Peptides against a protein of PDB entry 5H65. Designs and how they scored, part 151

Target 1, 294 residues: chain A of PDB entry 5H65
Amino acid sequence: QYLERTPLCAILKQKAPQQYRIRAKLRSYKPRRLFQSVKLHCPKCHLLQEVPHEGDLDIIFQDGATKTPDVKLQNTSLYDSKIWTTKNQKGRKVAVHFVKNNGILPLSNECLLLIEGGTLSEICKLSNKFNSVIPVRSGHEDLELLDLSAPFLIQGTIHHYGCKQCSSLRSIQNLNSLVDKTSWIPSSVAEALGIVPLQYVFVMTFTLDDGTGVLEAYLMDSDKFFQIPASEVLMDDDLQKSVDMIMDMFCPPGIKIDAYPWLECFIKSYNVTNGTDNQICYQIFDTTVAEDVI

## One batch from the design tools (peptide; made by RFdiffusion4, then SolubleMPNN)

Design b2_p18_5_s2 (from b2_p18_5, 5 letters changed)
Fold by OpenDDE base, seed 3:
Structure b2_p18_5_s2 (fold): chain B 294 residues (1-294), chain A 18 residues (1-18)
Amino acid sequence: as target 1 above (294 residues)
Amino acid sequence: MLLDPSQVSFSDEDVYFR
């Protein structure tokens, strides 16, 4: 729908909910550091979560590495297993299970590895080589996902996470339900394993100023606003630089706001109740900065 | 989804960049 441009001073006087088209300058934004803006969002329960820190992952995988792979779960119709014993660390055992497609081992770029007992470093090395990796553990009757606090799927440098609250985990043999065991689409893997995948989102607070008023609006966006996927930005220096450049363009350091470019965007207002307090909040929607710079 | 201000927080901890 076409919306006429509304000045911020007029918006600030109106009740919610409403949608507006605005033209304003980005006076300031939070957080200032890109890594702080990237969150995980559950599409089902709508909780926002932090992206796990490397240190957190290290702990999870170290704990997993203390468990010995169950020999009874090796070499099934679904996967071929290979076991390594480390020379150090009291002979830590690492199991790598190569998932087969119709009984045939696929090419490395199409292969899914199930890793049991691997460290973060080892897992990352394998994901770079084989593209798709799932950290697993030995369950009672089957391999199981290691921990939803860690990625359920690593593809190259991309970590896919699942919601602990909404997921009902199923054993690894449920991957048999996938007709195509070569592409390893994250959503398909998640569905097979009973995982509700989390979505990477940028979460920011923008302070917008059009000269008539000042308004704070939230940004929650996965890939539209910057035309950069939030899922990839943390692992790609060039993408990080691009986002930084965009933000610097709209809010250049050391320059007065009068020289800032105009941002055209859509915002929606909505009511939020916190106890006895009612407030109106604003959120940016359907906006791409590459197209909306004036 | 519309953000609830109560859910808007930013960690001071660094996340890994690869």
Scores: peptide ipSAE 0.318, ipTM 0.802, DockQ to the pose 0.685
Fold by OpenDDE base, seed 2:
Structure b2_p18_5_s2 (fold): chain B 294 residues (1-294), chain A 18 residues (1-18)
Amino acid sequence: as target 1 above (294 residues)
Amino acid sequence: MLLDPSQVSFSDEDVYFR
């Protein structure tokens, strides 16, 4: 879209909602640490959630591992089951169900594993070796997703989460509806299982200053602003460094704001009611940071 | 999808998986 540049001082006097193009300096931003900015967002109910940390996942999978796999649910037309008994932990049973494509086991790089009774460590090891992993439990009539507080799908180091509020979970046999049982696209898996997938987003507050005024604008973005996916940044050191470099470029430490580069972006204003108080908020949209910032 | 200020909070916990 095309908008004329509007000075912040003019924007601050106007009613919401409106859209603006601005040119401003990034005086400051929050949070300062990247890992604090990565959240999970539901596209349906718009709830923001924290990304679960390893400790949370450990608990969930440990609890799941206390349950014995139901023998009646093993070896269906959809999957072949293998059972391991651990040498420790009183002989814990771990079931791995290998999802078949047209009755044939696919190659490891195309294989979906359903893991029942695995620890986080075991699940992560398998997800690194195989294409995709779903943590499951034995339900009454079928395998079920273990817990929406944990990933519904793990692909390598990427954890895919679902919204507890918006999801209406269906049993694992609903994966039969997928024509392609090799690529295991997260959205397709989610749809088959009745999951509303959460989106990784960067959530930040920018303090913008163009010399005429100062305003705070939110950044809530998945992959446009930095040209880096929020879904990948937590597990990739290079991506983390890249984001940090971008932020340092716009807001260099130890340098006066007069020397900061100009940021061109779009912001939208909107009304928010907090109790009895009405306020105007601003959010960045449709903005990509260019490498050649002046 | 506009951010609700009431949802803007930042945890000090490290959520990296490494």
Scores: peptide ipSAE 0.322, ipTM 0.799, DockQ to the pose 0.642
Fold by OpenDDE base, seed 1:
Structure b2_p18_5_s2 (fold): chain B 294 residues (1-294), chain A 18 residues (1-18)
Amino acid sequence: as target 1 above (294 residues)
Amino acid sequence: MLLDPSQVSFSDEDVYFR
């Protein structure tokens, strides 16, 4: 529906829920650092999580690397296995399982690797060469996903995460259910393994000022607001620069707000209960700003 | 989905990836 522009002073007096079209200046925003705004969101339980840091992943994979691959789980109809013994680190064993398509090994760029006992650095190197990697461990009867605190799938530089709360993990042999064992679509892999994929989202708080009033609104968006995927921004310097440029355009440092450009956006109000207190919150929706910057 | 303010937190730590 078409919404007329409403001044912030009028919005601030109204009950929620409602939708508004506004024209305001971005007085300030949080967080100031882009990487702090990128979160993981579960579409099922709606929990927001931090994207694991490299240090967190290092710990997980180091722990996984202390486990010896089970020889009985090597070389199945689904995958061919190769074992390496490291010269360092007390002869750590690393298993790489190459997933086959109809009994045939795909091309390297289409091959899914299951890595058992690999470090983060080793996994990343293999991901860059083979595109798709799943960190795994030896289970009782089959290979299993290593840990949902780490990516369940790494494709190039993209880390795909699953929700610990909502996922019911299935063993690796469930990948047999995939007809196409070459494309390795994250959602398909997740479904086969009983994983609820987490979504990358930008989470920000905007302080908006139109001269009649000041309003704080949340931004929670995956790829529409900036026309940049939140899933890619952490690993791409150019995308980061683009977002920073957009934010600097709307909220330029070192100048007065009177010189700020006007931001047109849609916001919706909603009620939030905090104990006995009811609070009205605002969230930006159906808004794209990237086209205004170019 | 609407954001729950109680879930809004921002870490001061830098994020690094290889």
Scores: peptide ipSAE 0.324, ipTM 0.792, DockQ to the pose 0.736
Fold by OpenDDE base, seed 4:
Structure b2_p18_5_s2 (fold): chain B 294 residues (1-294), chain A 18 residues (1-18)
Amino acid sequence: as target 1 above (294 residues)
Amino acid sequence: MLLDPSQVSFSDEDVYFR
């Protein structure tokens, strides 16, 4: 789609919905902290929610660790189970279930672990070693996902979350429906377990100024704008630094806006009704920032 | 999807993992 550049002053006078190509300076942006901009988005109900804090996860896993694994649910056709008793005063039992592929245990890098009674630290250690972990609990007849407030799947440093509103959880034995029990594709795991996976997104508000006018536009993007996945940024210091560098480049601290680089992007306008108030909002779309475009 | 302004909130809490 070909769009001519439109000055912000002209855009501000037009009705929504429309699409525009603009060239403007990033006068300011919110939030300033990267961690505040990363959200979880449901593709079904469109709810935005915060990424759980480590402290929240600690509580969830601690609570899960108070329950004893059910012996009747160990060592099924789907998985082999190992049980450990911690040396702490409470003698906490931890169950690790190794999911089999066609009755055979896969290699560690291809193995899915179901962890019952593990702490966040233990789960993270196991995810680093085996690259696929699901926190679970003993249900009445089968293992079940522990809690949708925690990741339903951890792969390396990536936490996959599900929507509490849209998900209808199914028991762990539904993983049998997966033909490939080695790659553990998050979407396939989610489907098998009745989970609507949430998408990591950057959510920011940009104040754009082209000298003719000032416009606020939202950024809601998963991996295109920065060419950095929102799903990985919270767990990777280098990615965080990269995003910070990009933002500092477009909106450098301590210098005048006249020296700011130009940002070329696409924005779309749309109508929003909040009670009796009607407003026009703007959102960035189909835009990638690169050093060469500055 | 178009972002609803009513859903835009920024927590003052930093999210850290590991």
Scores: peptide ipSAE 0.321, ipTM 0.801, DockQ to the pose 0.748

Design b2_p18_5_s3 (from b2_p18_5, 6 letters changed)
Fold by OpenDDE base, seed 4:
Structure b2_p18_5_s3 (fold): chain B 294 residues (1-294), chain A 18 residues (1-18)
Amino acid sequence: as target 1 above (294 residues)
Amino acid sequence: MLLDPSQVSFSDEEVVFR
C-alpha cells in the first residue's frame, strides 16, 4: 500500500494505530552491542527470550551426560546406535544414534544424529561434521528430546530452539512421520516432535530525528531489515561485521548528526497499556536498509 | 507481531558458542 511521507512532528500528534512512511536520521540506537539485540521469539505465545549462553548449555548437557543410555532403546528401525565409554574417571557413556532413511543410512552430510550423553563440545563437533544433530535422552519407552532449554536441532553452526510454553513434546519415533529423512528441515522436525520453533530476531530501539521531531521506534526483524539472518549472525563474524558496518553507516561515531544519512522506513504506531498508563509505541516494518542512502 | 516494551531488555551477557 502506498503511503505518503509524513514528518515526525505530525506523527507524534496522532492517535494509534496508524502506519507511516518516514524519512529520518538515526540519532542513536540501542543496544550498542549486536549480541544483545539477538533474541528468540515465539510466534505463538509471543514470548521474547534471550539466546542461551554457552555456559547455560554446558550445564544442560553436563546434566544429560550423567544419565546412562538405555540399551533397550538402541538399534531400532529408525536408527542404528553406537555407544562409547569415555576414558575419564567417570566412564561416561555416550550414545550416537544414526537415523536411517527407509532402513538405509544416508550419507554423512545428510544423516541426522541423535546424541545421548554428549557434551556441548562433542555435539558441536558432530554437528560440524554431520550437519544435523538432536540432543536426546532415554525416556521410558523411547528416546526423547533432552531439553528445550537447549537446541532441539543443531545444523552446522545454527542452533534451533523451541518454545517451552507452547511445545507438547513427542518421542523421537515420531520422526518416522517424515517422508524425507535426509534434508531434516527444522520446521518439519519440530512438527514431528511437537515443538513450536522459536524465531531469531533482531530487537533494537531506534531514535529517529527528521528535524521536525524525535521518535523512538522498535526494530523487531528476523532477516529483512539487514538482509542478514538473525539466526546466523551470532556464529558468523563476517555477518556481525556487516551489521556493524550498516549501523555505523547510519549512525557514524564521532560525527555530527547533520552529516548522518537519511533513513527511509515504514513505522506503525500502536497502543500499549502498562498498568494504568497508556502509551503509544512505534515499530519499524517492511523496511530493508541499503548501502545507498540519500 | 508488535513488540511489548515490557519485554524489551538487553542482557550484558555475551552469547558465545564453540
Scores: peptide ipSAE 0.331, ipTM 0.802, DockQ to the pose 0.681
Fold by OpenDDE base, seed 3:
Structure b2_p18_5_s3 (fold): chain B 294 residues (1-294), chain A 18 residues (1-18)
Amino acid sequence: as target 1 above (294 residues)
Amino acid sequence: MLLDPSQVSFSDEEVVFR
């Protein structure tokens, strides 16, 4: 869809909602720290939340580790179970359940592990080796997801989260509905377990200046703007450097704004009501800047 | 989705993963 470029001064005078193509300089942006911009978004209830801190996860898994695995839930048609007793910590029991595909244990890179009673450190070690891990607990009749405050699925270094409000959790045996028990696609796992997966998003506020006016616009984007997945950036130094490089390119420190490059993007205006106050907000959409990085 | 300004906040806590 073609939109003519509109100066910011004209946009600022117009009612919402409307869509615009603009050419402006990025005068400033918030937050300055990349980790602060990465959030979780629910596609259903639209709640934004912070990515859980390591400390929060540690507590959840420590609490889970206080529970003894239920012997009656071990070794089903779906999974083979192995139990370890720690030498320390008063003999903590850890159960690892290896999910089978049609009764056969898949290769390590294709195997889903269900971990019961594991610490964050142990879970991370296993996820690095086996790729796919679900933290679980013993329920009444079946294994269940441990806690939606923690990842429902860990794949390598990627933590997949679910929405507490929108999810209706189902027991682990519902993984049987998956024909392919080797790829462990996060969306498929989520669907099987009744989880509404949260989306990693970059959330930023851009102050845009085209010389005719100044406008603040929000960025909420998962992977298009930077062509870098928000889901991976926190755990990848190279991706972080890339994002930082892009931001430094558009908003270079230590130089005047007149020397800043021009950013071409699409923005949409919309009305927001907060109590008795009505305001017009702006949000960037359908914009990719990664191609502009030389 | 369009962001509501009331939801736009940034934590000062660094997100660290093992």
Scores: peptide ipSAE 0.329, ipTM 0.803, DockQ to the pose 0.678
Fold by OpenDDE base, seed 5:
Order: C-alpha cells, then structure tokens, then sequence
Structure b2_p18_5_s3 (fold): chain B 294 residues (1-294), chain A 18 residues (1-18)
C-alpha cells in the first residue's frame, strides 16, 4: 500500500478513521518490561487476557493432582495408559496416556501425551521429551481437558491457550476425528476439542515525535513488527534479548532524542467512546522494524 | 483488530515459566 508521508501535526488535526504513513522518533514506550507486553487475544470475542504465570499454573495442576485417575478410562482404542505412584507422603497417582495412530504407537517426537495428575514440573519435563502434551482429567465417561486456564496443548516450550468464553469443550475421544495423529497441529487439536485458540500478541504504547507534534499509538502485533513470534518470546532468552535490543536501538537510554533513529511506520486512526468522551486513538499496522536493523 | 484502550493494562508482575 502506498501512502504519502504525513507530519504528525497534520494528523492530529484530522478526523478518524484514516490511514497514514509517518516518520517519527520513538520518544518513549510502555511497558518497559517485555514480559508485561505479551498478552493473549481471542480472535472471536476480542478479549485480551494476561498470560498465566508459573504460580497460576501451579495452582491449577496441584488441584488436578488431587484427583485419582479413573481406571475405567484407561487403555482405549485411542491411547495406551501407564500409571505411576509418586513416593511423596500422599502417594499421588499420575496417568500418562499415549495417543496411538491407527492403533500403533508413534515415535516419541510424534506422540501426543495426555497427562493426568501431573504437576507443572512433571508436565514440563514430559513436554521437553515428547513434542506434544495435553493436560487432562477423568470425566464421567471419557477423559476431558483439565482446565482452559491452563494450556490445552504444550509443544516443547510453547503453551497453547483457549478462550473460556468462546470454547465449547468436547471430550478427548473427539481426537479420533483427526486423520493425522502425528503432526498435532494446534488448530486441528483445538477444532477437535471445541476450543477457540487464543493468539499471543505484543501490546505496547508508543509515544512518537517527529518534531512537528507528539502522538501516542498502540502496537498490537503477533509476529510482524519484530519478526519475532509473541508466542515464543516468553520462554526464549535469545528472542527476548533481540526484542530488547530493537527497543534500545529506537529508544536508547541516556541519550537525547535528537540522536534517536527515525522510525518509518504506518498508523491508523479510529474513534473510541469512553463514557461521554469521544477520543481518537492510533494504532500501528503493516510495519516491520527488523528490516531496518539488519 | 483495533485495540480498545479500556483493555490496555500492564501488570507489575513478571511472567515466569519453568
């Protein structure tokens, strides 16, 4: 899309909605800490949610671990089950169900594990050894997803979450509808289980200054702006460092703004009603900064 | 999707994973 560059002073005088190409300096941004900028977004209801932290997940899995796996639900045509009893004082039982492909156990890197009664630590260990893990619990007639407040699917270090509002959960046996029981595509798993998957997004507020005016614009982006997936950044130190370096480049600490690099980007304006007040907001779109860093 | 300002909040807690 081609747009002529417009100075911020001109943009600030115009009505919304409109699209602009701008060249400005990043005077400041919020939040300063990367971890605070990563959110979960529902593509259906558009609700933004915080990514659960370790403490949140610990509570959910500890609660799940208080329930004993139902023996009647073990070893079906869909999965083979193994049970472990922990040596802790309570003798907690953990069930691991290995999902089969056409009655055959896949290779470890292709195998989906259903984990019942595991702690966060145990689940993380399994996800590092096996590519795909789903936390589950014993339902009345079938295994079911443990809790949508926890990941419905863990693949390596990636936690996949679902929307509580928009999802209508189905039992684990619905995984039978998947023709390919080796790749475990998150969207396919979600569809089979009645889950609306949430999307990881960066959410930031940029204060932009081109010398003619100052404008605040939102950034809401999954993987285009930094060319780094929001879904991976929280659990990858190298990706975190890369984002921090990009932000420090555009907004270096202890340096005057006159020495800041110019940021070329697209912004769109839109109207927002807050009670009785009408305001114009701005959002960055179709912008990649990584190309400018290379 | 356009961001609703009412949904913009930043927690003081750092998100940590094991």
Amino acid sequence: as target 1 above (294 residues)
Amino acid sequence: MLLDPSQVSFSDEEVVFR
Scores: peptide ipSAE 0.330, ipTM 0.802, DockQ to the pose 0.731
Fold by OpenDDE base, seed 1:
Structure b2_p18_5_s3 (fold): chain B 294 residues (1-294), chain A 18 residues (1-18)
Amino acid sequence: as target 1 above (294 residues)
Amino acid sequence: MLLDPSQVSFSDEEVVFR
């Protein structure tokens, strides 16, 4: 959209909601650490939540690994099952179910594995070798997703999460509804299993200063602002460095704000009610900064 | 979607994956 540039001092005097084009310097931003800005967002209930840490996942998978795979649920028309018994003190059983396409096992790079009783380490190893991995457990009548607190789908290093609030989980046999059982699209898997997929987003607070006024604006973006997917950044050092470089360019440490580059962006104002208090908030939208430093 | 300030928090804990 086209908007005329408005000075921050004028914006600060106006009622919400409105849209503005601004030119300002990034005086400061929060959080300072990139990993703190990456969150999961539900497109349905709009809750924000933290990305689970490795430690969180370890606990979930350790708990899952205490459960014995049900023999009655092995080797169905949908999947072929292989069972391992670990030689550890607990004799843990691990089941790997290889999902078939029309009764035929796909190539390893196109195969979906259902993992039952696997540790995080084992699951990660398998996800690096095979196309897709779903952590599962034995339900009463079918395999079921293990836990929405963990990824419902792992593809390489990408962890796909679902919303606990909005999802109505269905059993694994619902994957039969997928015609193509070689290209495991996360959204299709989610739909088949009754999962509302969460979206990775960058969440930041920018303090903007154009010399006429100072304004705080939120950034909530998945892949447009930095031209870097929030879903990949936590697992890719190069992407992290790229984001850091962008932020350092706009807000260079150790120098005065007078030397900062100008940031051109769009912001929306909106009303937020907190009890009896009404405040105006601002959020960046429709902005890409990859090449917009002036 | 417009961000609700009440949902904005930043943890100091690092997200690490294997």
Scores: peptide ipSAE 0.331, ipTM 0.802, DockQ to the pose 0.693

Design b2_p18_5_s4 (from b2_p18_5, 7 letters changed)
Fold by OpenDDE base, seed 2:
Structure b2_p18_5_s4 (fold): chain B 294 residues (1-294), chain A 18 residues (1-18)
Amino acid sequence: as target 1 above (294 residues)
Amino acid sequence: MLLDPSQVSYSDEDVFFR
């Protein structure tokens, strides 16, 4: 879209909602630590959630591991089941169900595993070796997703989460509806299981200053602003460094704002009611930062 | 999708998986 540049002082006087193109300096931003900015967002109910930390997942999977796999649910047309008994923890049973494609076990790099009774460590090890892992539990008639507080799908180091509010979970046998049982696209898996997938987003507050005025604008973005996916940044040190470098470029520490580069971006204003108070908020949209920004 | 200011909070907890 094309918009004329509007000075912040003019924007601050206008009613919402409106869209603006601005040129401003990033005076400051929150949060300062990258890990604090990564959230999970539901595209349907718009709830923001924290990304679960390892400790939370440990508890969930430990609780799941206290349940014994139901023998009646093993070895279906959809999957072949293997059971392991651990040497510790009073002989804990772990079931791994290998999902078949047209009755044939796929290659490891295309294989979906359903894990029942596994610890976080065990699940992560398997997800690193195989294409995809779904933590499951024995339901009454079928395997079920373990818990939406944990990932519904793990692919390598990437954890895919679902919205508890918006999801209407279906049993594992609904994976039969997938024609392609090799690629295991997260959105397809989610659809089959009745899950509304959450989106990783950067959530930040930018304080913008163009010399005429100062305003705060929110950044809620998945992959456009930094050209880096929020879904990958938590597990990739290089991506983390890249984001940090970008932020340091726009807001260099120890340097006066007069020397900061200009940021060109689009912002939209909107009305928000908080109790009896009405306020105008601003959010960045349709903006990509370029390396050649001056 | 516009961000609700009431949902803007920043935890100090490290959520990295490493």
Scores: peptide ipSAE 0.395, ipTM 0.815, DockQ to the pose 0.647
Fold by OpenDDE base, seed 5:
Structure b2_p18_5_s4 (fold): chain B 294 residues (1-294), chain A 18 residues (1-18)
Amino acid sequence: as target 1 above (294 residues)
Amino acid sequence: MLLDPSQVSYSDEDVFFR
């Protein structure tokens, strides 16, 4: 859509909803730390959640590790099972179930592991060797997903989470419904297990100033604005540096705003009711920050 | 999706993974 550039002073006088093209300087932004901007968003109920801290995951997996794998659930048509006993921690049992494709074990890079009784450290080590890992526990009749507070699927360094509110969990044997048991597409795994997958998003508040006015606009974006996936940034130092570089470019510390570069973006206004108070909010949309604005 | 301001909060702690 073609939109003419509108000064902020004019926008601030208009009713919502509207769409605008603007050119403004990024006076300031929140949060200042990148890790604070990454959230999980449910596409169904629209709840925003914090990404679990490592300490939270440690607790979940430690609790899971106190449970002994059920021998009756090992070695099914779906998976082959191997059991380890730790030397420490009172001989803790760890079960790894290797999911088969049509009765045959896939190559390591295509194999899905179901891990029962593993610590976060052990799970992470296995996910580095095997591209796909699901933390599980022994249910009454089948293996089940361990906990939706933890990732339902780990692929390399990417942790996939599900919505507790919207998901209706099904047992592990429902993975049999997948025709292809090699690619392990997160959405397909989620569907088979009754999980509504959460989406990683950047959530930031930009204070924009074009010299005529100042307004705050939200950024809620998964991969478009920075051209960097929110799902990968927490686990990749280079991606983190790239985002930091972009933000420092537009809002350099210790420099006067007059020297800041201009940011061109689209914003939309919308009405929000908070009790008896009506306010107009602004959100950035359809905007990509190109590194080439140097 | 339009962001609900009531859901906008920023943790004081950074999220780190091994």
Scores: peptide ipSAE 0.393, ipTM 0.812, DockQ to the pose 0.770
Fold by OpenDDE base, seed 3:
Structure b2_p18_5_s4 (fold): chain B 294 residues (1-294), chain A 18 residues (1-18)
Amino acid sequence: as target 1 above (294 residues)
Amino acid sequence: MLLDPSQVSYSDEDVFFR
């Protein structure tokens, strides 16, 4: 729908909910550091979560590495298993299960590895080589996902997470339900394993100023605003630089706001109740900065 | 989804990976 541009001073006087087209300058924004803006969002329960820190993952995988793979769960119709014993660390056992497609081992770029007892470093190395990796543990009757606090699927440098609240985990043999055992689409893997996948989102607070008024608007966006996926930005220096450049363009350091470019965007207002307090909030929507710079 | 201000917090920890 076409919306006429509305000055911020007029918006600030109106009741919610409403949608607006605005032209404003980005006076300031938070957080200032990109890594602080990337969150995980559950599409089902709508909780926002922090992306796990590398240190947290290290702990999870170290704990997993203390468990011995169950020999009874090796070499099924679904996967072929290979076991390594480390020379150090009191002979830690690592199991790698190569998922087969119709009984045939696929090419490395199409192969899903189930890793049991691997460290973060080892898992990352394998994911780079084989593209798709699932950290697993030995369950009672089958392999199971290791921990939803860690990625349920690692593809190259992309970590896919699931919602602990909304997921009802199923055993690894449920991957048999996938007709195509070569592409390993994250959503398909998640569905097979009973996982509600979390979505990477940028979460920022923009202070917008058009000279008539000032308001704060939230940005919660996965890939539209920057035309950069939030899911990839933490692992890609070039993407990080791109986002930084965009933000610096709109809000250049050391320059007065009068020289800032104009940002055209859409915002929606909505009511939020916190106890007895009612407030109107604003959120950016359907905006791409590459197209909206004036 | 509309963002609830109560959920808006920013971690100080680095979450950049390898």
Scores: peptide ipSAE 0.390, ipTM 0.814, DockQ to the pose 0.688
Fold by OpenDDE base, seed 1:
Structure b2_p18_5_s4 (fold): chain B 294 residues (1-294), chain A 18 residues (1-18)
Amino acid sequence: as target 1 above (294 residues)
Amino acid sequence: MLLDPSQVSYSDEDVFFR
């Protein structure tokens, strides 16, 4: 529906929930650093989580690397296995399982690797070569996903995470249910393994000022607001620069707010209960700003 | 989905892979 522009002073007096079209200046925003704004969101339980740091992943994979691959789980109809013994680290064993498509090994760029006992660096190197990698461990009867605290799928530089709360993990042999064992679509892999994929989202707080009033509005968006995927921004310097440029345009440092550009956006109000207190919150929706920057 | 303010936190830790 078409919404007329409403001044912030009028919005601040109204009950929620409502939708508004506004024209305001971005007085300030949080967080100031882009990397702090990227979160993981579960579409099912709606929990927000931090994206794991490299250090966190190192610990997980180091722990996984202490486990010896089970020889009985090597070389199945689903995958061919190769074992390496490292010269360092007390002869750590690393297993790489190459998933086959109808009994045939796909091309390297289409091949899914299951990595058992690999470090983060080793996994990343293999991901760059083979595109798709799943960190795994030896279970009782089958290979299993290593840990949902780590990516369940790494494709190039993209880390796909699953929700610990909502996922009911299934063994690796469930990948047999996939007809196409070459494209390795994250959602399909997740479904086969009983994983609820987490979504990368930008989470920011905007302080908006139109001269009549000031309100804070949240931004929670995956790829529309900046026309940049939150899933890619952490690993791409150019995308980071683009977001920074957009934010600097709307909220330029070192100048007065009177010189700031006007931001047109949609916001919706909603009620939030904090104990006995009811608070009205605002969230940006259906807004794209990237086109205004170009 | 609407953001729950109670879930809003901004960590100072660097999450970028190097």
Scores: peptide ipSAE 0.395, ipTM 0.813, DockQ to the pose 0.686

